# Peptides against a protein of PDB entry 4DOW: the designs that were tried, part 21

Target 1, 157 residues: chain A of PDB entry 4DOW
Amino acid sequence: TFSWVGRPLPNRKQFQQMYREICMKINDGSEIHIKVGQFVLIQGEDNKKPYVAKLIELFQNGAEVPPKKCARVQWFVRFLEIPVSKRHLLGRSPPAQEIFWYDCSDWDNKINVETIIGPVQVVALAPEEVIPVDQKSEETLFVKLSWNKKDFAPLPP

## One batch from the design tools (peptide; aimed at target 1 Y51 D108)

Design b2_p17_3_s4 (made by RFdiffusion4, then SolubleMPNN; from b2_p17_3, 7 letters changed)
Fold by OpenDDE base, seed 1:
Structure b2_p17_3_s4 (fold): chain B 157 residues (1-157), chain A 17 residues (1-17)
Amino acid sequence: as target 1 above (157 residues)
Amino acid sequence: SLFEKLKEEYKKINEEA
């Protein structure tokens, strides 16, 4: 289950109440708090790895009946989600920990919070920095580049 | 830059945790 933490933030959007934090209660009764700005794993399709996203907004959509708890996100893309025909454009074989900033607006960036699996750590690196592969960083994802469905590029300014 | 912003946010989150 998901519940809002704190009071709604002031906003001008009709039918929306914005929040900065949400509480996720998992099966064992423990609670995980997730804030705007953090990175999360989102439920993928069957036999697919979870999607990765940055939380931009947390809001309750009052236009729906009943109201739904939603999030607006910035998507990242995994290398294996990129079409096979274009993977060569990277010029290298990335480690499993590398993800790419999705620099395109064709994906719906609104999600139901119920699709959130949990938080994940994402670290931005300069192109020349090496992605660590030790056990300590196994849970951490790294981003160096963006992907716009045409080519890889440095992160947007 | 976005790169610097992401790093700053990461630091802030870790400091609050």
Scores: peptide ipSAE 0.204, ipTM 0.711, DockQ to the pose 0.027
OpenDDE base, seeds 2, 3, 4, 5: peptide ipSAE 0.055, 0.101, 0.058, 0.108; ipTM 0.636, 0.662, 0.637, 0.665

Design b2_p17_4 (made by RFdiffusion4)
Pose (drawn by RFdiffusion4):
Structure b2_p17_4 (pose): chain A 157 residues (1-157), chain P 17 residues (1-17)
Amino acid sequence: as target 1 above (157 residues)
Amino acid sequence: SEPLSSIENRERREEEE
């Protein structure tokens, strides 16, 4: 379950209250803070890996009744979310830990916070950097490129 | 490949229209 942490940010959008942070309680019993700018795993279909997204806004949406806790995200896509016909354009076999900045506005970016599984560490690498492949049997995901429905391209600014 | 939340949000906007 989720609760807001502290006061809302200075108001921007009508009927919405924005927050920098959200508190998530687990059945391990503890509390975890997830902040705007951090990444989350978002529950998709049961037979697939979670979607990965960067939190760009956290908000209480008064336009829904009853009101809900929501997030706007910047999507990332997994390699399997890229059309099979386009995968060769990458020119290599990406590891499972590599993901792609999704640079397109066609998918809506609003989610209910209850779809959040939890935070995930996502790291930007230069194209020539190698993914560890280190130890921790890492839960970290790495991003080198964006995908725009047409081609792989550099990470935006 | 599109998120369910994106699809559900689009369906909701269509219903509101």

Design b2_p17_4_s1 (made by RFdiffusion4, then SolubleMPNN; from b2_p17_4, 9 letters changed)
Fold by OpenDDE base, seed 3:
Structure b2_p17_4_s1 (fold): chain B 157 residues (1-157), chain A 17 residues (1-17)
Amino acid sequence: as target 1 above (157 residues)
Amino acid sequence: SAPLFSLENKRKQEELA
């Protein structure tokens, strides 16, 4: 169950009410608040790891009937989501915790908030920084590079 | 369901402007 937190933000988009924060009700009755700018896990395909995204906008789409609670996201891509034929371009075998900033506009970046599993920690690292593989960092994802379907590139400063 | 919607969102190709 998802519900908006706070009042709509001022915006100029017709049929869209924008919000800064959404509340996710968990099965045990607890609540998790997720804000624009945070990272989330999106429900993936069966037997597949969840998708990773950064929330860019939270909005209710009034153009739909009934209105839908939606988000615009910046996608990340896991290494295993990259085509096999392109993986060699990384030049290394990444740890399982590494994800890549998806630098392409071909993917639909609008999601239904109901697909959000929950928040996740994503940490940007410099190329020379080592990705922690210890137990404490097991649930943390790390990003060093972007992927634009053609090649990997350093993240902008 | 949520997984189905997620797949559609992730894999759907946007019409490039």
Scores: peptide ipSAE 0.021, ipTM 0.562, DockQ to the pose 0.151
OpenDDE base, seeds 1, 2, 4, 5: peptide ipSAE 0.019, 0.013, 0.021, 0.021; ipTM 0.564, 0.563, 0.557, 0.562; seeds 4, 5 fail the geometry check

Design b2_p17_4_s2 (made by RFdiffusion4, then SolubleMPNN; from b2_p17_4, 13 letters changed)
Fold by OpenDDE base, seed 2:
Structure b2_p17_4_s2 (fold): chain B 157 residues (1-157), chain A 17 residues (1-17)
Amino acid sequence: as target 1 above (157 residues)
Amino acid sequence: AAPKFALENKEKEKKLA
């Protein structure tokens, strides 16, 4: 269901071949191409809503047997994924479309590409900009702030 | 495959159950 698009990028990492783009085949036979830098939905556990992530790297991990298609991602956090005890720190009730940049580097954010559900649109907004709330909360997501497990902070440019 | 925050939340939920 997943195949690399194009030739491997030059790199010196042992057992890793880097790529710019991957092709995802959907059940209906259609194909979706996803590139590094795009945002994706990642399959959640226990029927939870999909996680939101930005693709940082696409690579084949040759250290595994058999080799696996993997990605490194920058995670985003949905408001409801933030601990209940800390949600008050936002000081407001966010719309469902708002997500937060997960500003924690204490984890190797590696995923199997098979967990990718599909692309999603993520738009960065200034704090004063109004989030256009629509009926399809999963169609377009918006980010204004970061979350570092301690507090919310303005999203750097 | 899940983000760290999700794993942490799951563990907390298990402890409360």
Scores: peptide ipSAE 0.387, ipTM 0.833, DockQ to the pose 0.176
OpenDDE base, seeds 1, 3, 4, 5: peptide ipSAE 0.384, 0.384, 0.378, 0.383; ipTM 0.832, 0.834, 0.831, 0.832

Design b2_p17_4_s3 (made by RFdiffusion4, then SolubleMPNN; from b2_p17_4, 12 letters changed)
Fold by OpenDDE base, seed 4:
Structure b2_p17_4_s3 (fold): chain B 157 residues (1-157), chain A 17 residues (1-17)
Amino acid sequence: as target 1 above (157 residues)
Amino acid sequence: SAPKEALENKEKQKKLA
């Protein structure tokens, strides 16, 4: 169950109400608050790891019937999501904790908040920094590079 | 768990060609 936290932000979009924060109620009755700018795990396909995204905007879409709670996101991609034929372009075997900034506009960046599993920590690193390897691959994820379906590149400053 | 419709929409939204 998802509910808005706080009052809607001022905006000029006719059928959208924007929010800064959303509350996710878990089965045990506990609540998790997620804000714009945080990173989340999104439900993956069957037998696949969750997708990773950064929340850019939280909004209620009043143009839909019934109105839906939505988010705009910046996508990340896991190494195993990259086509097998392109993986060699990285030039190394990444640790399980590494993800890549998806630098393409071909994916829809609007999601339903019901697909959000929960928050996750994502840390940006310089290329020379070492990713700490531990047994908990979903505890903290690390990003060094972007992926644009053609090649890997350093993250912009 | 996410609704089936939400999952299907998500899969369509984030899929590599």
Scores: peptide ipSAE 0.020, ipTM 0.612, DockQ to the pose 0.099
OpenDDE base, seeds 1, 2, 3, 5: peptide ipSAE 0.014, 0.019, 0.020, 0.016; ipTM 0.480, 0.577, 0.610, 0.489; seeds 1, 3 fail the geometry check

Design b2_p17_4_s4 (made by RFdiffusion4, then SolubleMPNN; from b2_p17_4, 10 letters changed)
Fold by OpenDDE base, seed 4:
Structure b2_p17_4_s4 (fold): chain B 157 residues (1-157), chain A 17 residues (1-17)
Amino acid sequence: as target 1 above (157 residues)
Amino acid sequence: SAPKFSLENKEKQEKLA
């Protein structure tokens, strides 16, 4: 179950009410608060790892009947989501914790909040910084580069 | 549900593979 936290933010979009924060109630009765700017895991396909995204906007879409709780996101991609034929362009074997900023507009960046599994920690690193691989299966993901379906590039400033 | 794509099914399969 998802519910808005706080009052709608001022905006001039006719059919959208924007929010800063949403509350996710999980099965054990506990609550998780997720805010704009945080990173989340999104439900993937069967037997596939969840997708990773940064929350850009939280809004209620009044154009739908009934109104839907939605989010706009910036997508990330896992290395295994990169086509096999292009993985060599990275020039190295990345650790499992590395993800890439998706720098394309071909994916819909609007989601239903019901697809959110939960929050995840994502840390941006400079290319020269080392991803800590010695720490056992940490839940933290790391991003150094963007992927635009053609090549890898440094992150936008 | 998975993200929505505007690309062909082939590219979708490559992402999901």
Scores: peptide ipSAE 0.031, ipTM 0.692, DockQ to the pose 0.148
OpenDDE base, seeds 1, 2, 3, 5: peptide ipSAE 0.028, 0.033, 0.029, 0.033; ipTM 0.650, 0.668, 0.658, 0.697; seeds 1, 2, 5 fail the geometry check

Design b2_p17_5 (made by RFdiffusion4)
Pose (drawn by RFdiffusion4):
Structure b2_p17_5 (pose): chain A 157 residues (1-157), chain P 17 residues (1-17)
Amino acid sequence: as target 1 above (157 residues)
Amino acid sequence: KVYDETLHKKATSLNEM
């Protein structure tokens, strides 16, 4: 379950209250803070890996009744979310830990916070950097490129 | 399970690819 942490940010949108942070309680019993700018795993279909997204906004949406806690995200896509016909354009076999900045506005970016599984560490690498492959049997995901429905390209500014 | 219309539409679009 989720709760807001502290006061809302200075108001921007009508009928919405924005927060820098959200508190998530687990059945391990503890509390975890997830902030705007951090990444989350978002529950998709039961037979697939979670979506990955960067939190760009956290908000209480008064336009829904009853009101809900929501997030706007920047999507990332997994390699399997890229059309099979386009995968060769990468020119390599990406590891499972590599993901792609999704640079397209076609998919809506609003989610209910209840779809959040939890935070995930996502790291930007230069194209020439190698993914560890280190130990921790890492839960970290790495991003080198964006995908725009057409081609792989550099990470945007 | 929590239903989310945005996620549903996204999943539909991916399944149609």

Design b2_p17_5_s1 (made by RFdiffusion4, then SolubleMPNN; from b2_p17_5, 9 letters changed)
Fold by OpenDDE base, seed 2:
Structure b2_p17_5_s1 (fold): chain B 157 residues (1-157), chain A 17 residues (1-17)
Amino acid sequence: as target 1 above (157 residues)
Amino acid sequence: KVYDETIEKLEKELAAL
């Protein structure tokens, strides 16, 4: 169950109410609050690993009947999501924890909040920085580069 | 491992919602 937290943000969009935060109620009754700007795991397709995304907007789409709770996201891509023919362009074998900023607009960046699995920690690193591999960081994803379907590039500072 | 287990747990929770 997803529910809005707080009052809607002032906006002039006809069919949208924007929010800062949403509450995800888990089966055991506990609640996870997710805010704009945080990173989340999005349900993957047919047994695939979840997608990784940064929440840009949280909004209720009033144009739909019934209204839908939605989010606009910035996508990240896992190495294994990159076409096999292009993976060599990285020039190295990335650790499993590395993800890439998806620098393309061809993906729909609007999602239903019900596809959110939960929050995830994403840390930006400089290309020369080593991804820490320890028990504490095992659940943390790291981003160094962007991927634009053609090549990898350093992230802007 | 820990990451995968966490994902699995979260997916199960999501499915139960």
Scores: peptide ipSAE 0.034, ipTM 0.640, DockQ to the pose 0.041
OpenDDE base, seeds 1, 3, 4, 5: peptide ipSAE 0.026, 0.026, 0.027, 0.028; ipTM 0.621, 0.614, 0.630, 0.621; seed 3 fails the geometry check

Design b2_p17_5_s2 (made by RFdiffusion4, then SolubleMPNN; from b2_p17_5, 8 letters changed)
Fold by OpenDDE base, seed 3:
Structure b2_p17_5_s2 (fold): chain B 157 residues (1-157), chain A 17 residues (1-17)
Amino acid sequence: as target 1 above (157 residues)
Amino acid sequence: KVYDETIEKREEYLNSL
């Protein structure tokens, strides 16, 4: 169950109510609050790792029937989402915890908030910083580079 | 699983790799 937290933010989009925060109620009755700017895991196929995204906007789209709780996201991709023919461009074998900022507009960035599994920690690193690979847990993800479907590039500051 | 068109497109792409 998802519900808005707080009052709507000012915006100019007709039929859209924007919010800073949403509440996820988990099966055990506990609540998790997720805010714009945080990173989330998004459900894909059950047998695959979830997608990773940064929340850019949270909004209820009143133009839809029925109204829909939505998020706009900045996508990240895992290495295995890079085409095989292009993976060599990285020049290294990344750890499983590395993700890449998806710098392309070919994918829609609007999702149903109900696809959100929960928050995740994403840490941006400089190229010279070593990604700490924890053999006990891969909960924290790390990003050094962007991927634009053509090549990898340093993250913008 | 919740249906989402955006996610479905991502999955289709992923499954094509």
Scores: peptide ipSAE 0.660, ipTM 0.944, DockQ to the pose 0.794
OpenDDE base, seeds 1, 2, 4, 5: peptide ipSAE 0.658, 0.656, 0.659, 0.659; ipTM 0.943, 0.943, 0.943, 0.943

Design b2_p17_5_s3 (made by RFdiffusion4, then SolubleMPNN; from b2_p17_5, 9 letters changed)
Fold by OpenDDE base, seed 4:
Structure b2_p17_5_s3 (fold): chain B 157 residues (1-157), chain A 17 residues (1-17)
Amino acid sequence: as target 1 above (157 residues)
Amino acid sequence: KVYDETIEKRDKYLASL
């Protein structure tokens, strides 16, 4: 289950209440707090490779019945989400921990918070920095580049 | 699995690759 943490933030959007933080209660009774600005794993069809996103906004959409707890996100993509015909543009074989900033708007960026599996650590690196692939960093994802459906580019500011 | 329109669209895209 998901519940809001704290009081709504001031905003003038009709039918929307914005928040900084949400509480995710796990089946064992423990609680995980997730904040705007953190990175999350999102459930998709493939349980082994969930989607990755950065939380931009947390809000309750009162225009829906019943009201829905939503998140606005910045998407990332895994290498296997790049079309096969364009993967060569990277010029290297990336480690499994590398993801790419999705620099397109063809996908909606609003999701139901109930799709969130949990938080994940994402570290931004310069292109020349080496991605560590040892057991100690296995839980961490790394981003060096953006993908705009045409080519890879340095991370946006 | 929770239904979400955005996620469903991404799932379909991924399956098409």
Scores: peptide ipSAE 0.690, ipTM 0.951, DockQ to the pose 0.681
OpenDDE base, seeds 1, 2, 3, 5: peptide ipSAE 0.683, 0.683, 0.681, 0.681; ipTM 0.951, 0.951, 0.951, 0.951

Design b2_p17_5_s4 (made by RFdiffusion4, then SolubleMPNN; from b2_p17_5, 8 letters changed)
Fold by OpenDDE base, seed 5:
Structure b2_p17_5_s4 (fold): chain B 157 residues (1-157), chain A 17 residues (1-17)
Amino acid sequence: as target 1 above (157 residues)
Amino acid sequence: KVYDETIEKREEELNSL
């Protein structure tokens, strides 16, 4: 169950109510609050790892019936999401914790908030920085590069 | 799994490359 936290933010969109924060209620009754700017895990395919995204906007789409709670996101891709034929372009075998900024803006990146599994920590690193790999947990993800469907590139400033 | 058009488009895009 998802519910808005706080009052709507001012915006110019006629049928969109913008919010800063959303509350996710999980099975045990506990609540997780997620804010714009945070990173989240999004439901993936069966037997696959969840997708990773940064929340850009949280809004209710009043143009739909019934109104839909939505998020606009910036996508990331895991290495295994990259086509097999392109993986060699990285020139190295990345650690499991590495993700890539998905440089794709050709379509609307609006999702249903119900696809959100929960928050995740994403840390941006310089190319020369070493990704810490811990055997205990791979909870923190790291990003050094972008992927534009053709090749890898340095992260945008 | 909740159906989502954007997620489906993302999957289709990546699978088509």
Scores: peptide ipSAE 0.723, ipTM 0.958, DockQ to the pose 0.573
OpenDDE base, seeds 1, 2, 3, 4: peptide ipSAE 0.722, 0.722, 0.722, 0.721; ipTM 0.958, 0.958, 0.958, 0.958

Design b2_p17_6 (made by RFdiffusion4)
Pose (drawn by RFdiffusion4):
Structure b2_p17_6 (pose): chain A 157 residues (1-157), chain P 17 residues (1-17)
Amino acid sequence: as target 1 above (157 residues)
Amino acid sequence: MDEEIQESIDKKNEEAD
C-alpha cells in the first residue's frame, strides 16, 4: 500500500496534487521511498517481465473519483517489446539486463501507483561500455540506446 | 504489438483502480 510523503509540490495542474516522493509498504513490513526520477518495475501481464519506467511525476489525481495515486512515466522497452522484424537493426544480441529508452509519444504514460512492483536501479552506459556481468547477480538494468519505433538511436538529453 | 502493449497497460490500470 502507498502513502504520500509530506507536502505536495507547488501546484501545476488543476485537480492534481504533485509529490516528489511516495512511500511504499511491503509485506516484509518495511517502508521504501520511491522518488520522481527513480525507476520502477510496473506489473504487466502475468506471463511477462515487468515494464520498466522512469518516474517523471507522482500525483494525486482529483479527476478520478474516488481519487487515485498516479504516476507519469518515461517508458523503457525491453528487447522483446521491439518488433521481431526490427531487432536486427541493433546489430547485436542485447543481454537481458539491457533495456531501451522508448522515444515515442504513442503510448500513454499515466499509471496507477498500485501497478508499481517496486524500485529498480537503471543505469545509463556509453555505447562502448560493457554491461556487468559483474556479480551481485545484479538486479540492475542498463540503458545505452533509445528505440523510436524505427531505429535504435542515442539517449536523448 | 503496440496496441497490445497499450491495452495491457490500460487493463492493469483498470484492475489497480

Design b2_p17_6_s1 (made by RFdiffusion4, then SolubleMPNN; from b2_p17_6, 9 letters changed)
Fold by OpenDDE base, seed 3:
Structure b2_p17_6_s1 (fold): chain B 157 residues (1-157), chain A 17 residues (1-17)
Amino acid sequence: as target 1 above (157 residues)
Amino acid sequence: MDEKIQKEIEEANKKAS
């Protein structure tokens, strides 16, 4: 279902072939191309919303047998993924469309591309900007802040 | 984007947490 698009990029990582783009094929023959830098939804646990991530790298891991198509990602977290005891630190009730840049290294940022559900739109907003809640923006996620497991903070540069 | 995939994404994103 997933195949590389284009030739491997030059890189210095042993056992890894890096790519710019991957093709997600659908059963009916349709194709979706996803590139590094785009945002994707990742399969979540049962009865939970998908995880949100930005693709940082696409690579085939030749150290695995058989080789696996993988991605390195920047994670985002939904408000409900934040511990209940810390949610009050936001100081407001966020809309369902708000996500947060996960500024912590404790999560494995390597995924199998097979866990990608599809692309999603993520828009960065300034703190003073209002998150749209209309129907047109229903499928769009918005990020204003980062979360580092201790507190919320302005987005990293 | 394929309508089936778009629908799947939409449904997945609307899934209860």
Scores: peptide ipSAE 0.029, ipTM 0.668, DockQ to the pose 0.038
OpenDDE base, seeds 1, 2, 4, 5: peptide ipSAE 0.030, 0.039, 0.029, 0.038; ipTM 0.663, 0.630, 0.668, 0.632; seeds 1, 2, 5 fail the geometry check

Design b2_p17_6_s2 (made by RFdiffusion4, then SolubleMPNN; from b2_p17_6, 8 letters changed)
Fold by OpenDDE base, seed 4:
Structure b2_p17_6_s2 (fold): chain B 157 residues (1-157), chain A 17 residues (1-17)
Amino acid sequence: as target 1 above (157 residues)
Amino acid sequence: MDEEIQKEIEEANLKAS
């Protein structure tokens, strides 16, 4: 179950109410709060790893009946989501923890919050920085580059 | 963080890409 935290933010969008934070309740005695700017895992296909996304906006979509709790996201892609024929363009074998900023507009960046599995830690690194391989960082994902379906590039400033 | 959420994240991370 998902519920809004706090009052709606001022905006001029006719059918949208924006929020800073949403509460994800697992049961009556357990909940987690997720805020704009945090990273989350999104439900993937059956037996596939979840998608990774950064929350850009949290909003209620009043244009739908009934109104839906939604989010706008910045997508990230895993190396295995890159076409096999283009993986060589990276020029190296990335660790499993590396993800890439998806620099394309062909994916719908609006999601239902019900597809959120939970939060995840994502750390941006400079190209020269080493991705930790120790057990302490096993649950942390790292991003150095963007992917635009043609090539890899440095992250946007 | 709730243990059920953590468990689901861990299980999801074990799935193939």
Scores: peptide ipSAE 0.022, ipTM 0.588, DockQ to the pose 0.040
OpenDDE base, seeds 1, 2, 3, 5: peptide ipSAE 0.021, 0.022, 0.021, 0.022; ipTM 0.593, 0.614, 0.593, 0.599; seed 2 fails the geometry check

Design b2_p17_6_s3 (made by RFdiffusion4, then SolubleMPNN; from b2_p17_6, 8 letters changed)
Fold by OpenDDE base, seed 3:
Structure b2_p17_6_s3 (fold): chain B 157 residues (1-157), chain A 17 residues (1-17)
Amino acid sequence: as target 1 above (157 residues)
Amino acid sequence: MDEEIQKAIEEANKKAS
């Protein structure tokens, strides 16, 4: 179950009520609060790892009937989501924890909040920084580069 | 974080890709 936390934020978008925070409530009654700016795992395809995204907006889409609780996200891609024919452009074999900022607009960046599995830690690193592979960082994802379907590049400002 | 949610996240990350 998902519910809004706090009052709607001021915005200029028609048919949208924007929020800063949403609450995930599981069956046992425990709650997890997720805020704009945090990273989340999104339900992937069957037998696939979840997608990774940064929450940019949380909003109720009043243009739909009934209104839908939605999020606008910045997508990240896992290395294995990149076409095989393009992977060589990285010039290295990345660790499993590395993800890439998806620098394209061809993907729908609106999701239903019900597809959110939960929060995940994503840490931005400089190219020269080492991605930790220890037990403490096992569940942490790291981003150094962007991917724009043509090449890898430094992260956007 | 709730243990059940954390477990779900961990299991999801273990899925094949």
Scores: peptide ipSAE 0.029, ipTM 0.659, DockQ to the pose 0.038
OpenDDE base, seeds 1, 2, 4, 5: peptide ipSAE 0.031, 0.042, 0.029, 0.028; ipTM 0.661, 0.688, 0.657, 0.654; seeds 1, 2 fail the geometry check

Design b2_p17_6_s4 (made by RFdiffusion4, then SolubleMPNN; from b2_p17_6, 7 letters changed)
Fold by OpenDDE base, seed 3:
Structure b2_p17_6_s4 (fold): chain B 157 residues (1-157), chain A 17 residues (1-17)
Amino acid sequence: as target 1 above (157 residues)
Amino acid sequence: MDKKIQEEIKKANEKAS
């Protein structure tokens, strides 16, 4: 169950009410608040790892009937989501915790908030920084590079 | 953060690719 936190933000988009924060309530009554700018796990396909995304906007889409609670996201891609034929371009075998900034516009960046599993920590690293593989960092994902369907590149500013 | 939520997130993230 998802509910908006706070009042709508000022915006100029017709039929869209924007919000800063959303509350995710779990069945046992526990709740967690997720804000724009945070990273989340999105439901993947069956037997697939969740997608990773950064929340860019939270909004209610009034153009839909009934209105839907939505988010616009910046996608990240896991290494195994990259086509097999292109993986060699990385030049190394990344650890399981590494993800890549998806620098392409071909993916729909609008999601239903109901697909959000929960928040996740994503840490940007410089190329020379080592990705921790210890138990303490097990739940943390790391990003060093972007992927634009053609090649890997330094992270965008 | 609630431990149950954390566990669910962990389980989800550990799901086979």
Scores: peptide ipSAE 0.155, ipTM 0.776, DockQ to the pose 0.037
OpenDDE base, seeds 1, 2, 4, 5: peptide ipSAE 0.103, 0.070, 0.099, 0.065; ipTM 0.668, 0.636, 0.667, 0.636; seeds 1, 2, 4 fail the geometry check

Design b2_p17_7 (made by RFdiffusion4)
Pose (drawn by RFdiffusion4):
Structure b2_p17_7 (pose): chain A 157 residues (1-157), chain P 17 residues (1-17)
Amino acid sequence: as target 1 above (157 residues)
Amino acid sequence: SEIQSWIEERQKQIEEM
């Protein structure tokens, strides 16, 4: 379950209250803070890996009744979310830890915070950097490229 | 039910990519 942390950010959008941070309680009993700018795993279909997204906004949406806690995200896509016909355009076999900045506006970016599984560490690498492949049997995901429905391209600014 | 509908619609959009 989720709760807001502290005061809302200076108001921007009507009927919404924005927050920098959200508190998430687990059945391990502890509390974890997830901030705008951090990444989350978002529950998708039961037979698939979670979606990955960067939190770009956290908000209480008064336009829904009863009101809900929501997030706007920048999507990433996994390699399997890229059309099979387009996968060769990468020119290599990406590891499972590599994900792609999704640079397209076609998919809506608003989610209910209850779809959040939890935070995930996502790291930007230069194209020539190798993915560890280190130890921690890492839970970290790495991003080198964006995908725009057409081609793989550099990470945006 | 609402979250489930969103998950199914999201998956449909991914498949239509």

